Peptides against a protein of PDB entry 1EBD. Designs and how they scored, part 18

Target 1, 138 residues: chain A of PDB entry 1EBD
Amino acid sequence: KASYEGKVAAEAIAGHPSAVDYVAIPAVVFSDPECASVGYFEQQAKDEGIDVIAAKFPFAANGRALALNDTDGFLKLVVRKEDGVIIGAQIIGPNASDMIAELGLAIEAGMTAEDIALTIHAHPTLGEIAMEAAEVAL

## One batch from the design tools (peptide; made by RFdiffusion4, then SolubleMPNN)

Design b1_p10_7_s4 (from b1_p10_7, 5 letters changed)
Fold by OpenDDE base, seed 1:
Structure b1_p10_7_s4 (fold): chain B 138 residues (1-138), chain A 10 residues (1-10)
Amino acid sequence: as target 1 above (138 residues)
Amino acid sequence: SKAELLAKTA
């Protein structure tokens, strides 16, 4: 967030058109396992009256995580029931700090769980868990 | 969306 805002400010000062226009800001904790979040948490959405599906998939069921013997945690997608749009995501597990970027992109682009489910992810990879969670949401 | 792209291609 701070880096992005600084970039926008620098571009503005340099006379280039730029604006801060975002829906979701990622948050990362570089713990073991790593934790990452973007957009709504499930309870936040419910508190605002948004009917959501919380689609959860464990790293224990991810092929790459198993191969790495690093299977703690899960990925959770928060999906708006009305239209299937992804409005939040949380990851606890290996490479969460980098994997959250795909979901940030999905949220900013207004993508649905179906969009991710129908996107081929390399096998076996940690990132494949996003596709698995998206399938749960369908 | 992906679904829309598939619908147009099919």
Scores: peptide ipSAE 0.201, ipTM 0.796, DockQ to the pose 0.039
Fold by OpenDDE base, seed 5:
Structure b1_p10_7_s4 (fold): chain B 138 residues (1-138), chain A 10 residues (1-10)
Amino acid sequence: as target 1 above (138 residues)
Amino acid sequence: SKAELLAKTA
């Protein structure tokens, strides 16, 4: 966020039109296991009166995670029930810091769980867990 | 979204 806002500010100073227009800001903790989040947490959505589906899938069930012997944690999608739009995601596990980018893109683009579920993910990859969680939300 | 695109072709 700070880097992006700095770029916007620099462009404005240079005389170019620029505006900050984003929906989701990622947060990452480079712990072991890594933690990453973007958009709403389930409880945050509920506190705001948004009816959501929390779709959780464990790394213990992911083929690549098993192959890497790194299966701690899970991916959670927070999906608005009304229209299936993804409004949040949390990842605890391997490569969470990088994997959150796909979900940030999905949220910014207004994608649904179906969009991710219908996106082919290479096998075997950690990224497949996003597809698996999306399928849970359907 | 892909769903929206599919809906337009339906």
Scores: peptide ipSAE 0.205, ipTM 0.768, DockQ to the pose 0.050
Fold by OpenDDE base, seed 4:
Structure b1_p10_7_s4 (fold): chain B 138 residues (1-138), chain A 10 residues (1-10)
Amino acid sequence: as target 1 above (138 residues)
Amino acid sequence: SKAELLAKTA
């Protein structure tokens, strides 16, 4: 966020039109396993009266995670039930800090779980877990 | 959306 805001400010100073218009700010903890989050947590959505589907898929069921012997954790999608739009995501596990970017993009673009589910993810990859979680949400 | 694109290209 700070880096992005700095870029916007620099562009403005340089005379280039720019705007800060984001829905979600990613948060990352570089622990072992890594933790990453973007958008709503399930409880946050519920507290705001949003009916959500919390779709969880474990790294223990991910082929690449198994191959890497790094299967702790999960990916959780928070999906608005009325329209299937992804409004949040949490990842605890390998490469969470980088994987969160796909879901950040999905949220910012207003994508649905179906959009992710219908996007082919390479097999076997850690990122494939996003597709698996999206399928759970359908 | 992907579903929308599929519907349009079908």
Scores: peptide ipSAE 0.253, ipTM 0.816, DockQ to the pose 0.040
Fold by OpenDDE base, seed 2:
Structure b1_p10_7_s4 (fold): chain B 138 residues (1-138), chain A 10 residues (1-10)
Amino acid sequence: as target 1 above (138 residues)
Amino acid sequence: SKAELLAKTA
């Protein structure tokens, strides 16, 4: 957030048109395992009266994670039941700090779980976990 | 959406 807002400010100072326009702000903790989040947590959505599906997929079920011998953790998608739109995501596991970017993009673009599920992800990659979680949400 | 794109292609 700070870096993005700084870029917008710098562009404005330089005389270029720019604006802060985001829906979701990612948060990362570079722990071991890494933790990353963007958008709604499941309970936050429920507290606001949003009916959601919390789709969870473990790293232990991912081929790349197995190959890396780093299978702790999971990815959780928070999907609005009404229209299937992804409104949040949480990741605990290897490369979570980078994996969260795809989901941030999905949320910002108003994508559905189906959109991610129907997107081919390279095999074997940790990125497949997002696709698998999306399939769970369908 | 991906589904919409598929529908247009099919």
Scores: peptide ipSAE 0.209, ipTM 0.798, DockQ to the pose 0.039

Design b1_p10_8_s1 (from b1_p10_8, 7 letters changed)
Fold by OpenDDE base, seed 1:
Structure b1_p10_8_s1 (fold): chain B 138 residues (1-138), chain A 10 residues (1-10)
Amino acid sequence: as target 1 above (138 residues)
Amino acid sequence: SRLEEMRERL
C-alpha cells in the first residue's frame, strides 16, 4: 500500500493522471509460514450481508508443497454465491506473499471461481492450489 | 459443466 501510494503521488507530481480506487489491497506478513490476504475475509463479507462460499484447500494436498516438504497451511477463496465472483482470498503457507498477486488480479478484474478453475496452472507448482480451491467453490 | 467439458479435452 505505501509503495503504491508513493507511486501515485509521484505520478501526480509529474502531471500524470492517477487514481486510488482499488477493490483489493494485499496484506502480507513474512512469517513462517507466510500469511497473505486480499479483499474480504469470510466474516467481513457475512457482516456486510454478502452470501459467500468459503472454499479452502490445504497445502498438504499440493504436489509441489509435498515435494518441498512444506505443507503447512491452506488457501481460502471467498466467493460471492450469487454470481461466483471472487471477492477475497487468504493464504497461509509457502510463497503466500507472491501467490496472493494472482488472486489480487482476479479480484480486480471481477473474475469468478470458474475462471480460475479453468485456468491451467503448471504442474507441479504451489500456484495450483488456487485452481484447486476454485474447484471447491464450484 | 464447463469444467467437465474441459476435463474431457485433457
Scores: peptide ipSAE 0.013, ipTM 0.539, DockQ to the pose 0.025
Fold by OpenDDE base, seed 3:
Structure b1_p10_8_s1 (fold): chain B 138 residues (1-138), chain A 10 residues (1-10)
Amino acid sequence: as target 1 above (138 residues)
Amino acid sequence: SRLEEMRERL
């Protein structure tokens, strides 16, 4: 966020149009386990009157997480029920700070849970958890 | 989705 705001400020000083979309900007906490979020939280969507599915998948069921002996936490997708579009994602667990980028891309592209569920992920990877959570949302 | 649009183009 701060880095992106710095770019926006520099562009404004240079006389170029720029915008900050705080909904699309990922938030990361480099704790152990790491925490990352992009887009809507489930409660934020509900407060705005959006009917959502909150699909969770645990790292304890991910093959790479098991191999790393780092299985704490989960991935959550916030999916709009009307059309299956992903509007938010949260990750608590290994490599959350990097993994959130895939989900940020999915949200920005207007992808559905089906789009992610039908995307083949390399095996075994932590990234497979996004596919598994998307399948839960179907 | 944008992915769906891409699938139609490929």
Scores: peptide ipSAE 0.026, ipTM 0.546, DockQ to the pose 0.048
Fold by OpenDDE base, seed 5:
Structure b1_p10_8_s1 (fold): chain B 138 residues (1-138), chain A 10 residues (1-10)
Amino acid sequence: as target 1 above (138 residues)
Amino acid sequence: SRLEEMRERL
């Protein structure tokens, strides 16, 4: 957030029109395993009266995680049931700090679980877990 | 989906 706001300010000073208009701010904890979140948690959405699907996929079922012998944790997508739009994501596991960026993009773009499920992810990669979780949400 | 719509445009 602060880095992005700094860029917007610099662009404005340089005479380039820019605006801060973001919906989802990622939160990352560089622990072992790493933790990352963007958008709604499942309970937050429920508390706001949003009917959601919480689609969870474990790293223990991810080919890259298995190859790395680092299979703790999961990816969770929070998907709005009415339209399939992804409104939140949580990752606990390997490379969560970087992997959250894809999901942040998806949320900001108003993408659906189907959009992620239909995006080809390289096999085997940690990032493939996003596709797998999206398929669970369908 | 948006991706499906985009694919239909190609």
Scores: peptide ipSAE 0.027, ipTM 0.577, DockQ to the pose 0.044; fails the geometry check
Fold by OpenDDE base, seed 2:
Parts: C-alpha cells; structure tokens; sequence
Structure b1_p10_8_s1 (fold): chain B 138 residues (1-138), chain A 10 residues (1-10)
C-alpha cells in the first residue's frame, strides 16, 4: 500500500492523471505460515449484501506442498455468485506472500473463477492451489 | 470513471 501510494504521488508530481485506489490492495504478514489477503473477506461481502461462494482448498492436497513437507494452511477464494467474479482471496501457507499476486491481478482484471480454473498452472507448484480453489467455486 | 467501474465490479 505505501509503495503504491508513493508511486501515485510520483505520477501526480510528474503531471500524470493518477488516483489512489484501495480496491484489491494486498496485505501480507510474514509469519510461519505466511498470511496474505486481497479484496473482500467472506463476512465483509455478506455484510454488504453480496451473495458469495467461499471456495477453500488446503495446502495438504497440493503436490508441491507435500513434496516440500509444508502442508499447513489453505487458500480461500471469495466469489460473487451472480456472475462468478472473484472479489477476494485469503491465503495461509508457504509462499502466500507471492501467491497472492495472481489473485490480486484476477480481481483487478474482473476475472471469474472459471478464468482461473481454465488457466493451466505449472505442475507441481503451489500456484496450482489457486486453480484448484477456483474449480471448487464452479 | 475507471475507479467507479472498479468499485461497481466488486
């Protein structure tokens, strides 16, 4: 967030049109396991009257996580039921801080769970967890 | 605006 705000400020100083947008800004805690979040939490969406699917996939079901002997945690996608658009994601697990970037991109682009589910991810990777969670949301 | 469209999307 601070880095983004600094970039917006630099663009404004340079005379470019720019605005601070708080939609889909990631938050990361570098704990063990790591925690990352972007967009809506499930309860936040519900409190705003958005009907959502919360699709969760555990690291313990991922081939790369198993190979690393690091299987604690899960990825959760928050998907709007009406149109399948991804509006939030939370990750607890190894490399969550890097994995959240794909989901931030997806939210900013207005992508659906289907878009991620139909995207081929390299095997075996932790990134496949996003694809698997998206498939759960279908 | 782009910002309004982004908020409407969420």
Amino acid sequence: as target 1 above (138 residues)
Amino acid sequence: SRLEEMRERL
Scores: peptide ipSAE 0.007, ipTM 0.462, DockQ to the pose 0.499

Design b1_p10_8_s2 (from b1_p10_8, 7 letters changed)
Fold by OpenDDE base, seed 5:
Structure b1_p10_8_s2 (fold): chain B 138 residues (1-138), chain A 10 residues (1-10)
Amino acid sequence: as target 1 above (138 residues)
Amino acid sequence: SRLEEMKKRL
């Protein structure tokens, strides 16, 4: 957030039109395993009266995680039931700090679980878990 | 749906 705000300020000073207009601010903890979150948690959505699907996929079922012998944790998508739009994501596991960026992009763009499920992810990769979780939400 | 269309491509 602060880095992005700094870029917007620099662009404004340089005479370029710019605005801070974003919804999905990632939160990352560089623990072992890493933790990352963007958008709504499932309970936050429910507390606001949003009917959601929480789609969870474990790293223990991911081919790259198995190859790395690092299979702790999961990816969770929070999907709005009415339209399938992804409104939140949580990752606990390997490379969560980098993997959250894809899901932040998806949320900012208003993408659906179907959009992620139908995006080709390289095999085997940790990022493929996003596709698998999206398929669970369908 | 987009999913149905892609399933037809298999």
Scores: peptide ipSAE 0.032, ipTM 0.669, DockQ to the pose 0.029
Fold by OpenDDE base, seed 1:
Structure b1_p10_8_s2 (fold): chain B 138 residues (1-138), chain A 10 residues (1-10)
Amino acid sequence: as target 1 above (138 residues)
Amino acid sequence: SRLEEMKKRL
């Protein structure tokens, strides 16, 4: 957030058209395990009256996480029921700080759970967990 | 659905 706001400010000072858009601002905590979030939490969506599916998949079921012996945590997708659009994601686990970027892109692009479920991920990778969570949402 | 169309390709 602060880095992005700094970039927007610098561009504005330089006379370039720029605006701050807060649709998908990631939040990361570099703990062990790492924590990352983008968009809505499930409860935030519910509090705003959005009917959502919370699709969760554990790292304990991910082939790469098993191979790394680092299986703590999960990925959660928050999917709007009306149209299947992803409106939020949370990751607790290995490489969460980098993996959140795929989901930030998906939210910014207005992608659905089906779009991610049908995106081929390399096997075995930690990133496959996004595909697995998207399949849970279908 | 797109998913069902994909399943037909497997």
Scores: peptide ipSAE 0.031, ipTM 0.644, DockQ to the pose 0.027
Fold by OpenDDE base, seed 3:
Structure b1_p10_8_s2 (fold): chain B 138 residues (1-138), chain A 10 residues (1-10)
Amino acid sequence: as target 1 above (138 residues)
Amino acid sequence: SRLEEMKKRL
């Protein structure tokens, strides 16, 4: 966020059009386990009257997480029920700070849970958890 | 549907 705001400020000073859209800006906490979020939280969507599916999958069921002995936490997808579009994602667990980028891209592109579920992820990887959570949302 | 599009490509 701060880095992006700095870029926007530099562009404004240079006389170029610039904007900050906070909707799809990832938030990351580099704790142990890491925490990352992009887009809507489940409760935020509900408070706005959006009917959502909150699909959750645990790292304890991910093959790479097991191999790394780092199985704390989960991935959550917030999926709009009307059309299956992903509107938010939260990750608590290994490599959450990097893994959130795939889901940020999915949200910005207007992808559905079906799009993620049908995307083949390399095996074994932490990224497979996004596919598994998307399958839960179907 | 993406699935329908994939079925057309296979």
Scores: peptide ipSAE 0.030, ipTM 0.651, DockQ to the pose 0.031
Fold by OpenDDE base, seed 2:
Structure b1_p10_8_s2 (fold): chain B 138 residues (1-138), chain A 10 residues (1-10)
Amino acid sequence: as target 1 above (138 residues)
Amino acid sequence: SRLEEMKKRL
C-alpha cells in the first residue's frame, strides 16, 4: 500500500494523471510460517451479508511443499457463491508473501475460482495450491 | 463465457 501510494505521488509530482484506485490491498507478516491476506476474510463477507464459499487447501497436500519438507499451513479462498468471483484470500505457509500476488491480481481483475482452476500452474510449485483451492470452490 | 473470450484471442 505505502509503496503504491508513493508511486502515485511520484507520478503526480511529474505532472502525470494518477489515482489511488484499488479493490484489494495485500497484507503480509514475515513470520515463520509467513502470513498473507488480500480482500475479504470469510467472516467479513458474512457480516456484510455476502453468501460465500471458503475453499481451503493445505500445504501438506502440495508436492513442492513436501519436497521442501515445509508443509505447515494452508491457503483459503473466499468466493462469492452468486457468481464464483474471488473476493478474498488468506495464506499461511512458506512463500505466502509471494503467493498472495496471484490472488491479488485475480481479485483486482474480478476473476472467478474457475479462472484460477483452469489456469495451468507449473509442476511442482507452491503456486499450484492456489489452483487446488480454486478447484475446491467449484 | 471464458471459453468464447479465449477463442477470440486465437
Scores: peptide ipSAE 0.022, ipTM 0.575, DockQ to the pose 0.038

Design b1_p10_8_s3 (from b1_p10_8, 6 letters changed)
Fold by OpenDDE base, seed 3:
Parts: C-alpha cells; structure tokens; sequence
Structure b1_p10_8_s3 (fold): chain B 138 residues (1-138), chain A 10 residues (1-10)
C-alpha cells in the first residue's frame, strides 16, 4: 500500500493521470509461519449478508510443503455462492507472503473458484494448494 | 499483535 501510494503521488506531481483504485489490498505478517490475507474474511462476508463457501486446504496435504518439512497451516478461499466468484483469501504457511499475489489477481479480475481449479499449477509446488482449495469450493 | 489479530479473524 505505502509503496503504491508513493508511486501515485509521484505521478500526480509529474502531471500524469493516475486512474486506478484497487479493490483488493493484501495484508502480510512475516512470522513463522507467515500470514497473508486479501479481500473478505468469512465472517466479514457473513456480517454483510453475503452467502459464502469457505474452502480450506491444509499444507500437510501439499507435496512441496512435505518435501520442505514445513506443513503448518492452510489456505482458505472465501467464495460467493451465487456466482462462484472469489471475494477473499487467507494463507497461513510457507511462502504465504508471495503466494497471496495470485489470489489478489484473481479477486481483482473477478475470477471464480472454477477458473483457479482449471488452471494448471506446476508439480510439486506450494502454489498447487490454491488449486486444491478451489476444487473444494466446487 | 497484528499476527494475533489476523489469526483471531479466521
């Protein structure tokens, strides 16, 4: 956020039109395990009256996490039931700070759980957990 | 902490 705001300010001072408001701003905590979030939490969506599916997949079932001996945590997708659109994601586990970017892109683009489930992820990778969680939401 | 706050919201 702060880095992006700095770019927008520099462009505005230079007389360039800055015309992009982001919908999904990521939040990261660089702990062990790492924590990352983008968009809605499950309870926030429920409090706003959005009917959601919370699809969760554990790193203990991910082949790359097993190979790294780092299997603590999970990925959670918050999916709107009406149309299958991803409206939020949370990751607790290895490389969560980088992995959240894929899900931020998916939310900004209005992608569905089906879109992620049908996207081929390289094997074995930590990123496969997004595909596995998306399959749980179907 | 920010971490504890995030975990409590899951």
Amino acid sequence: as target 1 above (138 residues)
Amino acid sequence: SKREEMLARL
Scores: peptide ipSAE 0.188, ipTM 0.838, DockQ to the pose 0.038
Fold by OpenDDE base, seed 4:
Structure b1_p10_8_s3 (fold): chain B 138 residues (1-138), chain A 10 residues (1-10)
Amino acid sequence: as target 1 above (138 residues)
Amino acid sequence: SKREEMLARL
């Protein structure tokens, strides 16, 4: 956010078109475990009248997390039921701060849970948890 | 904290 805002400000000063405000601004807390979020929280979507699937997959079931002995937490996808579009994601666990970027991209691009589920993730990686959570949402 | 607020929203 701050870095992006700085870039937008610099571009504005230089007379460039202002960057479009993105819908999905990630929030990260570099705690142990890390916490990251982008887009809607489940309850936020419900409060706005969006019917959602909250698909959750634990790091305890992720092969890379097991190998790292860092299995606390989970990934949650917030998926709009009507069309399967990903509208939010939360990650608590290893490398959440970096992993949130994939899901931020998915949200900004209007991707579905199916799009993520059908994307091959390298094995074993922490990133596979996004694919696994997407499969839960199908 | 920001963390606690984020966790509370899950």
Scores: peptide ipSAE 0.206, ipTM 0.842, DockQ to the pose 0.040
Fold by OpenDDE base, seed 5:
Structure b1_p10_8_s3 (fold): chain B 138 residues (1-138), chain A 10 residues (1-10)
Amino acid sequence: as target 1 above (138 residues)
Amino acid sequence: SKREEMLARL
């Protein structure tokens, strides 16, 4: 957030049109395992009366995580049932701090679980877990 | 902590 706002400010100072227009602010904790979140948590969505699917996929079922011997945790997608739009994501596991960026992009773009499920992810990668979780949401 | 807060919401 602060780095992005700083970039927008620098662009404005340079005389370029700039605006801060974002919905999803990522939160990261560099622990072992790493934790990352963007958008709604499942309970937050429920508290606001949003009917959601919480689609969860474990790193223990991810080929790259197995190869790395780092299989703790999971990815969770929070998907609005009405239209399949991804409104939140949480990751506990390897490389969560970087992997959250794809899901931040998906949320900002208004993408659906189907959009992610139909996006080819390289095999085997940690990022493939986003596709797997999206398939669970279908 | 921030971590504990995040984990409590998952």
Scores: peptide ipSAE 0.022, ipTM 0.594, DockQ to the pose 0.039
Fold by OpenDDE base, seed 2:
Structure b1_p10_8_s3 (fold): chain B 138 residues (1-138), chain A 10 residues (1-10)
Amino acid sequence: as target 1 above (138 residues)
Amino acid sequence: SKREEMLARL
């Protein structure tokens, strides 16, 4: 957010049109485990009358997390039931701060859970958790 | 709201 606001300010000073505000601004806390979020939380969507699927996948079920001996936490996808569009994601776990970037891209691009589920992720990686959570949402 | 704009784009 702050870095984005800095870029918009620099562009404005340079006489360029201000960039359009991003739909999904990531929030990260570098705790142990790390916390990351982008887009809607499940309850926010429900409070706005959006029918959602909250698909959750634990780090303990991921081969890379097991190999790292760091299996605390989960990834949650918030998916609109009507069309399968990803509208939010939350991650608590190792490397959550980097893992959130894929999901931020997916939300900004209007991608579905199917789009993520059908994307081949390298094995073994923590990134596969996003794919597995997307499969849960199908 | 920015949130309403987000939903309209999705």
Scores: peptide ipSAE 0.027, ipTM 0.665, DockQ to the pose 0.282

Design b1_p10_8_s4 (from b1_p10_8, 8 letters changed)
Fold by OpenDDE base, seed 3:
Structure b1_p10_8_s4 (fold): chain B 138 residues (1-138), chain A 10 residues (1-10)
Amino acid sequence: as target 1 above (138 residues)
Amino acid sequence: SKLEEMKKRL
């Protein structure tokens, strides 16, 4: 966010057309384990009257997390029940700060849980957990 | 189920 705003400000000062338009802003905490979020939390969606599926998959069931001996936490997808569109994601676990970018892209593009579940992830990777959580939503 | 259809594609 701050880096993006700095770029927009520089373009405006230079006399170029620019706009600040925010849809899905990631939030990251570099703790142990790391925490990352983008889009809706499950309760926020419910408070707005959106019927959602909360699909959760644990790092304890991920092959790369097991190999790294770092299996604390989970990935959660918040999926709109009407059309299967992903509207939020939360990650607590290894490399959450980088892994949230895939899910931010999916939300910005209006992708479904099916789109992620049908995307082949390399094996073994932490990123496979996104595919596994998407399968839970189906 | 969608899951069973997907498992056939992978």
Scores: peptide ipSAE 0.024, ipTM 0.579, DockQ to the pose 0.026
Fold by OpenDDE base, seed 5:
Structure b1_p10_8_s4 (fold): chain B 138 residues (1-138), chain A 10 residues (1-10)
Amino acid sequence: as target 1 above (138 residues)
Amino acid sequence: SKLEEMKKRL
């Protein structure tokens, strides 16, 4: 957030029209396993009256995680039922701190679980877990 | 389902 706000300010000073309008701010904890979140948690969405699907996929079922012998945790997508739009994501597991960026992009762009499920992810990668979780939401 | 339709594309 602060780094992006600094960039917007620099662009404005340079004479470029710019605005700060964030939908989702990532939060990361560099623990072992790493934790990352962006957008809504499932309970937050429910408390606001949003009907959601919580689509969860475990790292224990991810080929890259198995190869790394680091299979603790999961990825969870929070998907709005009415239109399939991703409104939140949580990752506990390997490389969560970097992997959350894809999902932050998806949320900011208003993408659906279908958009992620139809995006080709390299095999085998940790990133495939986003695709697998998106498939669970379909 | 959307999933079943997607699986046909793969």
Scores: peptide ipSAE 0.027, ipTM 0.608, DockQ to the pose 0.028
Fold by OpenDDE base, seed 2:
Structure b1_p10_8_s4 (fold): chain B 138 residues (1-138), chain A 10 residues (1-10)
Amino acid sequence: as target 1 above (138 residues)
Amino acid sequence: SKLEEMKKRL
């Protein structure tokens, strides 16, 4: 957030049009396991009257997490039921701080769970957990 | 289901 706001300020000073958009600002906690979030939480979406699917996939079901002997946690996608658009994501697990970037991009671009589920991810990777969670939402 | 439609595309 602060780095993004600093870039927008620098662009404005240089005379370039820029705006601060807060729709998909990632939040990261570098704990063990790491925690990352972007966009809506499930309860936040419900409180706003958005009908959502909360699709969850555990690290313990991922081949890379098993190979690393680090299987704690899960990824959760918050998907709007009406159109399948991803509106939020939460990750607790190894490398969550980097894994959240794909989901931040997906939310900012207005992508659906189908778009992620149909994207080929390298095998074996922790990134496949996003694809598996997207498939759960379908 | 959307999943079944997706599986037909693969």
Scores: peptide ipSAE 0.022, ipTM 0.559, DockQ to the pose 0.029
Fold by OpenDDE base, seed 1:
Structure b1_p10_8_s4 (fold): chain B 138 residues (1-138), chain A 10 residues (1-10)
Amino acid sequence: as target 1 above (138 residues)
Amino acid sequence: SKLEEMKKRL
């Protein structure tokens, strides 16, 4: 957020009109394990009256995480039940700080859990966990 | 389910 706002400000100073236009702002904590979030938490969506599916998949079931011996945590997708659109994601685990970017893109683009589930992820990768969580939402 | 429908597409 702050870096993006700084870019918008720099562009404005240079005489190029720019605006902050985003649906989701990522939040990252570089702990061990890493924590990342984008969009709605499940409870936030419920408090706003949005009917959601919380689809969770553990790193303990991810082939790359097993190979790395780093299997703590999970990925959670928050999916709107009405249309299957992803409105939030949370990751606790290996590479969460980078993996959140795929989910940020999906939310910004208005993608569904089906869109992620049908996207081929390389095997074995940590990123496959997004596909696995999307399948849980179907 | 959407999952079963997806499995038919693959």
Scores: peptide ipSAE 0.025, ipTM 0.580, DockQ to the pose 0.028

